Peptides against a protein of PDB entry 4N7V. Designs and how they scored, part 104

Target 1, 222 residues: chain A of PDB entry 4N7V
Amino acid sequence: TLRSITSPLVAHRLKPIRQKTKKAVVSILDSEEVCVELVKEYASQEYVKEVLQISSDGNTITIYYPNGGRGFPLADRPPSPTDNISRYSFDNLPEKYWRKYQYASRFVQLVRSKSPKITYFTRYAKCILMENSPGADFEVWFYDGVKIHKTEDFIQVIEKTGKSYTLKSESEVNSLKEEIKMYMDHANEGHRICLALESIISEEERKTRSAPFFPIIIGRKP

## One batch from the design tools (peptide; made by RFdiffusion4, then SolubleMPNN)

Design b2_p20_1_s2 (from b2_p20_1, 6 letters changed)
Fold by OpenDDE base, seed 3:
Order: structure tokens, then sequence, then C-alpha cells
Structure b2_p20_1_s2 (fold): chain B 222 residues (1-222), chain A 20 residues (1-20)
């Protein structure tokens, strides 16, 4: 099943963006829907031959073939769905579209990993918790030039000198120089606070049933 | 990918991405 290899994509709260490659254009729309336009070149003109429009929660996929399958000239936005429209749920998506869905999912996940959910200014750093899940990316930009990037897979440290290294195990973290450990401790504290605030704010958001509270900024740069 | 990351970060007025 598709679910065995990926989860439904989540595009909530993401800003509109359009990214073109040779074979496809991927967009997040104002509606927070995700569109994959499959592009073919003919006589030096690019045409959209197929479109996958995925709902913001990833559970509904609308597929259509512009201009009766002949294609529609590539423009600055996806062509309107007019011909041969099919609608699928995530669990009923035909296997032939799984790769394209995965492509959209990876794109959205990347966007989420670079989209701020919580920005938290401390005395020493600007901390940013991103939208991706599980294990949201966490960036710490210290005002003195030190940078720390935490992901689900690694921790990247950039020192004042510009020296950069990646930590992939707890033992490597424990072997850090004492001065770097101080930065790591601060980063971890900021991370904990952001996660706690995320939980509290999310709960209030659920209760209120209003417009999203995120993204949110806490504090200001000193 | 790098260009995409730069576009995303620009949308949110973020600093340049971490080196890969």
Amino acid sequence: as target 1 above (222 residues)
Amino acid sequence: MQELIEQIRKLYNLPPPFPT
C-alpha cells in the first residue's frame, strides 16, 4: 500500500511557492493545496500533460489531463481542471501515481523543514522550530556567530571560525569541547521551551477552532 | 534543492541556509 511507504503530506500553514524542474513543476497554492504538473517539451514549448492536485491534508488527490491529454502550455500557475478529472483518496490512489505523490511529499517535507513554526529570541540566540514532523528541525543562530542545526538525524555545529562539523551519535555530542557544550546546552534549553510552547499553543488552537496561531514569534532580538 | 531552500528561506526572511 501507499501508506506502507509514506504518510499523507501535510501542507497546512505553508506559504505559496512554485518550483520548476525539467520534468515537473511543484506548487503550493494559496489554498495550501499541492500541485504536481508533469511537463513535456514539444517544438521548443513546454506543455503540462498531467496534473496531480493534492489537498492540504494529503488525503485527497485530484488528477486531470489538460486539453484532453494534448497538454496545456506551461504558465505561471497550474492549468484549470476541465477535462477527465479523477478524484482519489490517499488509500485508493492507483499505484501508477505513487511515485509522483512521493515526489510531492518529499517536496512538502523539505519546505516544512525550512518553514518557521516558532521563532524564539533568547538573550544569546535566535531559535527557530520548523514545521516538519516528526522531529522538527531546530535552528539556533547565536548572536556571536555560532550556529547549531538539529534534525532528526544529526546535529550540525558551525563555530565562530566557520569550522563546521556534524554529530550523529550521543558519544560524539558528549565528546564536544566544554565551550561548545555551553552552546549546546543553551540550544537544548531553547529547543525544550519551543516544544513545550508548541504543545500548549496547539492545545489552545484546537479548543478555539479559529485561524491558525502559528507561525508565532516570541521575544525580540536584544 | 539549494535554490529551493533559498527561495523558502527568503519567503520567511531567514538567514542563508546552513552549509551542506
Scores: peptide ipSAE 0.560, ipTM 0.930, DockQ to the pose 0.843
Fold by OpenDDE base, seed 4:
Structure b2_p20_1_s2 (fold): chain B 222 residues (1-222), chain A 20 residues (1-20)
Amino acid sequence: as target 1 above (222 residues)
Amino acid sequence: MQELIEQIRKLYNLPPPFPT
């Protein structure tokens, strides 16, 4: 099943963006829907032959073929659906479209990993919790130049000297120099706070069912 | 990918991406 290889993409709160590659254009629209345009070149002109329009929650996929499959000239936005539109739920998406959905999902996940959800200024650093899940990316930019990037898979440390290394296990973290451990401790504290705030704010957001509370900025640079 | 990351970071007025 599609669900066995990916979860429905989530494009909520993401700003509009458009990325072109040789064979496809992927967009996040103002509506927070995600569009994958499949591009073909004919006589030095690029045409959109197929469009997958995915809802912001990833659960609905609308597929259409511009101009009855003849294609629509590539423009600055996806062509509007007209005729021969197919609508699928995530769980009913034909297998032939799974790869394209995965492409969209990976794109969105990447965008989310670079999209601030919570920005938290501490005495020593600017901390940023990103939108991706599970295990949102967490960036710590210390004012003195040290940088720490936490992901679900690793921790990247950039020291003042520019020395960079990646930690993938607790043992490696424990082997850090004492000086670096101090930065790590601060980063972890900031991370904890951001996660706590995320939980609280998300709960209130759920209760009110209002406009998104995120992104949010807490504090200010000293 | 790098270009996309830079585009996103600029969109949110973030510092340059972490070096890889």
Scores: peptide ipSAE 0.563, ipTM 0.930, DockQ to the pose 0.822
Fold by OpenDDE base, seed 1:
Structure b2_p20_1_s2 (fold): chain B 222 residues (1-222), chain A 20 residues (1-20)
Amino acid sequence: as target 1 above (222 residues)
Amino acid sequence: MQELIEQIRKLYNLPPPFPT
């Protein structure tokens, strides 16, 4: 099943963006829907032959073939769907579209990993918790030049000298120089605070059912 | 991917990406 390969994509709170590749254009719309335009070139002109429009929660996929399948010239936005459209739920999406959905999902996940959800300024660093899940990326930009990037899989450290290394286990973290451990401790504290605030704010957001509270910025650069 | 990351970071006025 598609679900065994990927979860429904989540594009909530993402800013509109359009990315073109040779064979496809992926867009996040103002509506937070995701569009995959499949592009073919003919006579030095690019045409959109197929469009997958995916709802912001990833659960509904609308598929259409512009201009009766003849294709529509590539423009700055997806072509509008016609009356000849197919609508699928995530679990009922035909297998022939799974790769395209996965492409959209990976794109959205990447965007989420670089989209701030919480920005937190401490005395020593700018901390950023990103939108991706589970295990949101966490960036720490120390004002003195040290940088720490935490992901679900690793921690990347960039020292003042520009020396960069990746840590993948607790043992490696424990083997860090004392100076670096201080930065790590601060990063971890900032991370903890961001996660705590995320939880609290998300709960309030759920209760109020108002406009999204995120992204938020806490504090300011000293 | 690099171009996309840069595009996203610019969109949010973030510092340049972490070096790979």
Scores: peptide ipSAE 0.567, ipTM 0.931, DockQ to the pose 0.836
Fold by OpenDDE base, seed 2:
Structure b2_p20_1_s2 (fold): chain B 222 residues (1-222), chain A 20 residues (1-20)
Amino acid sequence: as target 1 above (222 residues)
Amino acid sequence: MQELIEQIRKLYNLPPPFPT
């Protein structure tokens, strides 16, 4: 099943963006929908032959073939859906489209990992919790030049000298120099606070059913 | 990927990406 390969993409709160490659253009629209345009070149002109339009929650996929399958000239935005469209739920998407959906999903996940959800200024650092899940990326930019990047898979440390290394286990973290441990402790505290705030704010958002509360900024740079 | 990351970070006025 498609679900065994990937989960439905989530594009909520993402800003519009358009990325072109040789064979495809992927876009996040102002509506937070995601479009994959499949591009072919004929006589030195690029044409959109197929479009997958995916809902912001990833659960609905609309597929259409511009200009009756003849293609539509590539422009600055996806061509509008035609009258001859196919609409699928995530779980009913034909297998022939799975790779294209996966492409969209990976794109969105990357965008999410670089999109701030919570920005938190401490006395010593700017902390940023990103939108990706599970295990959102967490960046810590210390004002003195030290940088820490936490992901689900690793922790990257960049020291004042520019020395960079990656930690993948607790033992490696425990083996850090005392000076670096202090930065790590601060980063971890900032991370804990951001996660706590995320939980609290998300709960309030659920209760009020109002417009999204995120992204948010806590504090200010000293 | 790098270009995309830079685009995203610019959208949010973030500092340059972490070195890879």
Scores: peptide ipSAE 0.558, ipTM 0.930, DockQ to the pose 0.809

Design b2_p20_1_s3 (from b2_p20_1, 8 letters changed)
Fold by OpenDDE base, seed 5:
Structure b2_p20_1_s3 (fold): chain B 222 residues (1-222), chain A 20 residues (1-20)
Amino acid sequence: as target 1 above (222 residues)
Amino acid sequence: MQELIRQIRKLYNLPEPFPL
């Protein structure tokens, strides 16, 4: 099943973006829907031959073939669906479209990993918790030039000197110089606070059933 | 990939991306 390969994509709270490659254009729309446009070139003109429009929650996929399959000239946005529209649930998506869905999913996940959910200014740093899940990326930009990037898989450190390295285990973290440990401790505290706030705010958002509370900014740059 | 990341970071007024 498609579910055995990927989960439904989640495009909520993402800003509109459009990325062109040679064979496809992927977009997040103002509606937070995700579109994959299959592009073909004829006589030096690019045409959209197929569109997958995926709902913001990833559960509904609308597929259409612009201009009766003849294609529609590539523009700054996906062509509107007209006739011969197919609608699928995530679990009923034909296998021939799984690769395109996975492409959209990976794109959205990348965008989420670089999209702020919580920005928190401390005395020493700007901390940013991103939208990706599980294990959201966490960036710490210290005002003195030190940078720390935490992901589910690693921690990247950039020192004041510009020295950069990646830590992949707790042992490597424990072997850090004392000065760097101080930055790591601060980063970890900021991370803990952001995760706590995310939980609290998400719960209130669920209860209120209103407009999204995220993204949020806490504190101010000194 | 890097250009996309740069585009996203610009969209959110984030600092320059971490190096690869």
Scores: peptide ipSAE 0.546, ipTM 0.917, DockQ to the pose 0.844
Fold by OpenDDE base, seed 3:
Structure b2_p20_1_s3 (fold): chain B 222 residues (1-222), chain A 20 residues (1-20)
Amino acid sequence: as target 1 above (222 residues)
Amino acid sequence: MQELIRQIRKLYNLPEPFPL
């Protein structure tokens, strides 16, 4: 099943963006829907031959073939669906579209990993919890030039000199110089605070059933 | 990939990306 390979993509709260490659254009729309346009070149002109439009929660996929399958000239936005529209649920998506869905999912996950959910200014750093899940990316930008990037898979450290290294185990973290451990301790504290605030704010958002509370900014740069 | 990340970060008014 598709579900055994990936979960439904989640594009809620993401800003509109459009990214072109040779064979496809991927967009997040103002509606927070995700579009994959499949592009072909004919006589030195690019045409959209197929469009996958995916709902913001990833559960509904609308597929159409512009201009009766002849293709529509590539523009600054996806062509509007007109005729020959197919609608699928995530669990009923034909296998022939799974790779295209996965491409959209990877794109959205990348965007989410670079989209602030919580920005927290401390005395020493700008901390940013991103939108991706599980294990949201966490960035710490110290005002003195040190940078720490935490992901589910690794911790990247950039020292004041610009020296960069990646930590992939607790033993490597424990082997850090004492000076760097102080930065790591502050980063970890900021991370815990952001996760706690995310939980509290998400619960209040659920209760109010209003517009999204995120993204939020806590504090200001000193 | 790096250019895409740079575009995303610019969209959200973030600093230049971490090096890969």
Scores: peptide ipSAE 0.540, ipTM 0.917, DockQ to the pose 0.867
Fold by OpenDDE base, seed 2:
Structure b2_p20_1_s3 (fold): chain B 222 residues (1-222), chain A 20 residues (1-20)
Amino acid sequence: as target 1 above (222 residues)
Amino acid sequence: MQELIRQIRKLYNLPEPFPL
């Protein structure tokens, strides 16, 4: 099943963006829908031959073929659906489209990993919790020039000197210089606070059937 | 991918990306 290889993508709260590659254009629309435009070149002109339009919650996929499959000239936005429109649920998506859906999902996940959900200013750093899940990316930008980036897979450290290294185990973290451990401790505290706030705010957002609360900014740069 | 990351970070007014 499609569910065995990916979960439904989640594009809520993401700003519009458009990414062109050689064979496709992927975009997040103002509606928070995700579009994959399949591009073919003919006579030095690029044409959109197929479009997958995916709902913001990833559960509905609309597929259409511009100009009856003849294609529509590539523009700054997806072509409007006209003819040959098919609509599928996530679980009923034909296998022939799974790779394209997975491409959209990976794109959205990348965008989410660089999209601020919570920005938290401490006395020493700007902390940023991102939108991706599970294990959201967490960035700490210390005002003195130290930088820490936490992901599900690693911790990246950039020292004041510009020296950069990646930590992939607790043993490596424990082997850090004492000075760097101080920064790690602060980063971890900021992370804990952001996760706690995310939980609290998400619960209130669930109870409040209104506009989204995220993204949020807590404090200000000193 | 790097260009995409730069575009996303610019879109959200974030600092320059961490070096890979």
Scores: peptide ipSAE 0.541, ipTM 0.916, DockQ to the pose 0.866
Fold by OpenDDE base, seed 4:
Structure b2_p20_1_s3 (fold): chain B 222 residues (1-222), chain A 20 residues (1-20)
Amino acid sequence: as target 1 above (222 residues)
Amino acid sequence: MQELIRQIRKLYNLPEPFPL
């Protein structure tokens, strides 16, 4: 099943963006929908032959073939669905489209990993919790030049000297120099606070069913 | 990927990406 390969993409709260490659254009729209335009070149002109329009919650996929499958000239936005439209749920998406959905999903996940959900200013650093899940990316930019990037898979450290290294286990973290451990401790505390706030705010969002509270900024630059 | 990351970071007024 598609679900065994990927979860429905989540594009909520993401700003519009458009990324062109040779074979495809992927966009997050103002509506927070995600579009994958499949591009073909003919006579030195690029045409959109197929579009996957995915809802912001990833659960609905509208597939259409612009201009009766002849293609529509590539523009600054996806062509409107006018003909040859098919609508699928995530779980009913034909296998032939799974790779394209995965492409959209990976794109959205990457965008989410670089989209601030919570910005938290501490005495020593700017901390940023990103939108991706599970295990949101967490960036710590210390005012003295040290940088820490936490992901689900690793911790990247950039020291004042510019020396950079990646930690993939707790043993490696425990082997850090004491000076670096201080930065790590601060980063971890900032991370804990951001996660706690995320939980509280998300619960209030759920209760009120209001407009999104995120992204938020907590504190101020010193 | 790197260019996309730069675009996203610019979009959100974030500092330059971490070196890979």
Scores: peptide ipSAE 0.535, ipTM 0.915, DockQ to the pose 0.861

Design b2_p20_1_s4 (from b2_p20_1, 7 letters changed)
Fold by OpenDDE base, seed 4:
Order: sequence, then C-alpha cells, then structure tokens
Structure b2_p20_1_s4 (fold): chain B 222 residues (1-222), chain A 20 residues (1-20)
Amino acid sequence: as target 1 above (222 residues)
Amino acid sequence: MDEFIQQIRKLYNLPPPFPK
C-alpha cells in the first residue's frame, strides 16, 4: 500500500514555493495545496501533460491531464483543472501515481525541514525548531559562532574554528570534547523546551480549533 | 538541491545552510 511506504504529506503553514526540474515542477500553492506538474518537451516548448494536485493534508489527490491530454504550455503556475479530473483519497490512489506522490511528499518534507515552527532565543543561541516530522530538524545558532544542527538521523556540529563533523550515535556524542558538550547540553535544553512548547501550543490549537498559532517566536535576540 | 535549499531558507529569512 501507499501508506506502507509514505504517510500523507502535510503542507500546512508552508509558504508558496515552486521548484522546476527537468521532468517536473512541484509547487506549494497559496492554498497550501501541493501540485506536481509532469513536464514534457515538444518542439522546444515545455508542456504540462499531467498534474497531481494534493490537498494540504495529503489525503486528497486530484489528477488531471491538461488540454485533453495534449498538454498545456508550462507557465508560472499549474494549469487549472478542466473536465477530465480524477479524485482519489490517499488510500485509493492508483499505484501508477505512487512515485509521483512520493516525490511530492519528499519535496514537502524538505521544505518543512527548512520552515521554522518555533524560534527560541536563549542567552547564548538562536534555536529553531522546524516543521518536519517525525523528528523535526532543530538548528542552534550560537552567538559566538558555534552551530548545531539536529535531525532525526544525525547531529552536525560546527565549531568556532569552522571544523565540522557529524555525529550519528550516542557514542559519538559522548566522545565529544568537554567544551563542545557544553554547547550540546545547551542545544538539548533548548530543544526540550521547544518540544514542550510545541506540545502545549498544539494541544491548545486542537482544543480551540482556532487559526494556526505557529510559527511563533519566543524571546528576543540579546 | 543546494540552490533550492538556499531558496527555501531565504523564503523564511533563515541564515545560509550549514556548510558540509
């Protein structure tokens, strides 16, 4: 099943963006929907032959073939759906479209990993919790130049000297120099706080069903 | 990909990505 290889993409709170590749254009729209345009070239002109329009919650996929399948000239936005439209739920999406959905999903995850959800200023650093999940990226920009980037898969450290290295296990973290451990401790504390706040705020959002509270900024640069 | 990441970061007024 599609669910066995990916979860529904989540594009909520993401700003519009458009990325063109050789064979496709992927966009996040103002509506927070995600569009994958499949592009073909004919006579030195690029045409959109197929569009997957995915709802912001990833659960609804609308597929259409512009201009009766003849294609629509590539523009600065996806062509509007016309007559030949197929609508699928995530779990009913035909397998032939799974790769394209995965492409959209990975794109959204990438964007989310660079989209601030919580910005938290501490005495020593600017901490940023990103939108991606699970295990949101967490960036710590220490005012003295040290940088720490935590992901679900690794921790990247950039020291004052510019020395950069990646840690992929707790053992490696434990082998850090004491000086670096201090930065890591601070980063971890900031991370904990951001996660706690995220939980609290998200719960309030759920209860009130109000407009999104995120992104938020906590504190100020000293 | 690197350029796109930079584009995203600019979109959200973030510093340039961490060097690798």
Scores: peptide ipSAE 0.630, ipTM 0.943, DockQ to the pose 0.844
Fold by OpenDDE base, seed 2:
Formats: sequence, structure tokens, C-alpha cells
Structure b2_p20_1_s4 (fold): chain B 222 residues (1-222), chain A 20 residues (1-20)
Amino acid sequence: as target 1 above (222 residues)
Amino acid sequence: MDEFIQQIRKLYNLPPPFPK
């Protein structure tokens, strides 16, 4: 099943963006829907032959073939659906479209990893929790120049000197210089606070059933 | 990909990405 290889994409709260490759253009629309345009070149002109329009919650996929399958000239936005429109749920999506859905999903996940959900200013650093899940990216920008980037897979440290290294195990973290451990401790505390706030705010958002509370900024740079 | 990441970060007023 499609669910066994990916979860429904989540594009909520993401700003519109468009990325063009040789064979496809993927977009997040103003509506927070995601569009995959399959592009073919003919006579030095690019045409959109197929479009997958995915709902913001990833559960509905609308597929259409512009201009009766002849294609529509590539523009700055997806062509409007006209004829031959098919609508599928996530669990009923034909296998022939799974790869394209995965492409959209990976794109959204990348964007989410660079989309701030919580910005938290401490005495020493600007902390940013991103939108991706599970294991959201967490960036710490210390005012003195030290930088720490936490992901689900690794921790990257950039020291004042510009020295950069990646940590992939707890053993490596424990082997850090004492000075760097202090920065790591602060980063971890900021991370803990952001996660706690995310939980609290998300719960209130669920109860309120109103406009999104995120993104949120806590404090300001000293 | 790197250029796209920069585009995303710029879109959200984030600093340039961490150097690799």
C-alpha cells in the first residue's frame, strides 16, 4: 500500500513556493495545496502533460491532463483543470501515481524542515524549531557565533573559529570539549522548552478550532 | 538543491544554511 511507504503529506502553514526540475515542477499553492506538474519538452517549449493536485492534508489527490493530454505550455503556476479529472483518496491512489506522490511528500518534508514553527530568543541564542515531523529540525544561533543544528539523524556544531563537525552518537556528544558542552546544554534546554511549548500551544489550537497559532515568536534578540 | 534550500530559507527570513 502507499501508506506502507509514506504518510499523507502535510502542507499546512507553509508559504507558497515553486521548484522546477527538468521533468517536473512542484508547488505549494496559496491554498496550501501541493501540485506536481509533469513536464515534457517539445520544439524547445516545455509543456505540462499531467498534474497531481494534492490537498493540504495529503488525503485527496486530483489528477488531470491539461488540454486533453496534449499538454499546456509551462507557466508560472499550474494550469487549471478542465477535462479528464480524476479524484482519489490517499488509500485509493493508483500505484502508477505513487512515485509522484512520494516526490511531492519529500518536497513538502524538505520545506517543512526549513520552515520555522517556533522561534525562541534566549539570553545567548536564537532558537528555531522547524515544522517537519517526526523529530523536527532545531537550530540554535548563538549571538557569539556558535551554531548548533539538531536533526533526527545528527547534530552539527559550528564553533567560533568556524570549525564544523557532525555528531551522530551519544558517545561523540560526550566527547565534546567542556566549552562546547556548555553550548550544547543551552541548546538542549532551548529545545526542551520549544517542544513543551509546541505541545501546549498545539493542544490549545486543537481546542480553539480557529486560525493557526503557529508560527510563533517568543521573546526578542537582546 | 542547495539553491532551493537557500530559496526556502530566504522565504522565511532565515539566515543562510549551515555550511557543510
Scores: peptide ipSAE 0.631, ipTM 0.943, DockQ to the pose 0.842
Fold by OpenDDE base, seed 5:
Structure b2_p20_1_s4 (fold): chain B 222 residues (1-222), chain A 20 residues (1-20)
Amino acid sequence: as target 1 above (222 residues)
Amino acid sequence: MDEFIQQIRKLYNLPPPFPK
């Protein structure tokens, strides 16, 4: 099943963006829907031959073939659906479209990993919790030039000297210089706070069923 | 891809990406 290889993409709270490759254009729309346009070149003109429009929660996929399958000239936005539209749920998506959905999903996940959900200014750093999940990226920009980037898979440290290294295990973290451990401790504290706030705010958001509370900014740069 | 990441970061007023 598609679910065995990917989860429904989540494009909520993402700003619109468009990325063109040779074979496809992927977009996040103002509606937070995600569109994959399959592009073909003919007579030095690019045409959109197929469009997958995916709902913001990833659960509904609308597929259409512009201009009766003849294609529509590539523009700055996806062509509007007309007739002969197919609509699928995530679990009922034909296998022939799975690769394209995965492409959209990876694209969205990348965007989410660079999309601030919580910005938290501490005495020493600007901390940013991103939208991706699970294990959201967490960036710490210390005002003195030290940088720490935490992901689900690694921790990247950039020291004042510009020295950069990646930590992939707890043992490597424990072997850090004492000075760097201080930065790490601060980063971890900021991370803990952001996660706690995310949980609290998300719960309140669920209860109120109102407009999204994220993204948020906590504190000010000194 | 690197340019795209920069585009995303600019979109959200983030600093330049961490160096590789």
Scores: peptide ipSAE 0.630, ipTM 0.943, DockQ to the pose 0.839
Fold by OpenDDE base, seed 3:
Structure b2_p20_1_s4 (fold): chain B 222 residues (1-222), chain A 20 residues (1-20)
Amino acid sequence: as target 1 above (222 residues)
Amino acid sequence: MDEFIQQIRKLYNLPPPFPK
C-alpha cells in the first residue's frame, strides 16, 4: 500500500513556493495545495503533460492532463484543470502515481524542515522549532556565534571558531567538552519549552476551531 | 538543492543553512 511507504503529506501553514527540475515542477499554492507538474520538452519548448494536485492534508489527489493530453506550455503556475479530471483518496491512489506522490511528500517535508513553527528568544539564543514531523528540526542560534541543529537523526554543532561536527549517539554527546555541554544544556531546555508550548497551543487551536495560531514568536532578541 | 534550501530559508527570513 501507499501508506506502507509514506504518510499523507501535510502542507498547512506553508508559504507558496515553486521549484523547477528537468522533468517536473513542484509548487505549494496560496491555497496550501501541492502541485506536481510533469514536464516534457518538444521542439525546444517545455510542456506540462500531467498534473497532480494534492490537498493541503494530503488525503485528496486530483489528476488531470492539460489540453487533452497534448500538454500545455510551461508557465509560472500550474495550468488550470479543464477536462478529464480524476479524483482519488490517498488510500485509493493508483500505484502508477505513487512515486510522484512520494516526490511531492519529500518536497513538502523538506520545506517543513525549514519553516518556523515556534520562534523562541532566550537570553542567549534564538531558538526555532520547525514544522516537520515526526521529530521536528530544532535550530539554536546563540548570539555569540555558536550554533546547534537538532534533527531526528543527529545533532550538529558549530563552535565559535567555525569548527563543525555531528553527533549521532548519546555517547558522543556525553563526550563533549564542558564548555560545549553548557550550550547543549541551554539548547535542550529551549527545545523542551518549545515542545511544551507546541502541545498546549495545539490543544487550544483544536478547541477554538479558528484560524491557525502558528507560527508564533515568543519573546524578542535582547 | 542547496540553492533551493537557501530560497526556502530566505522566504521565511532565516539565516543561511548550517554548513555541512
Scores: peptide ipSAE 0.627, ipTM 0.943, DockQ to the pose 0.857

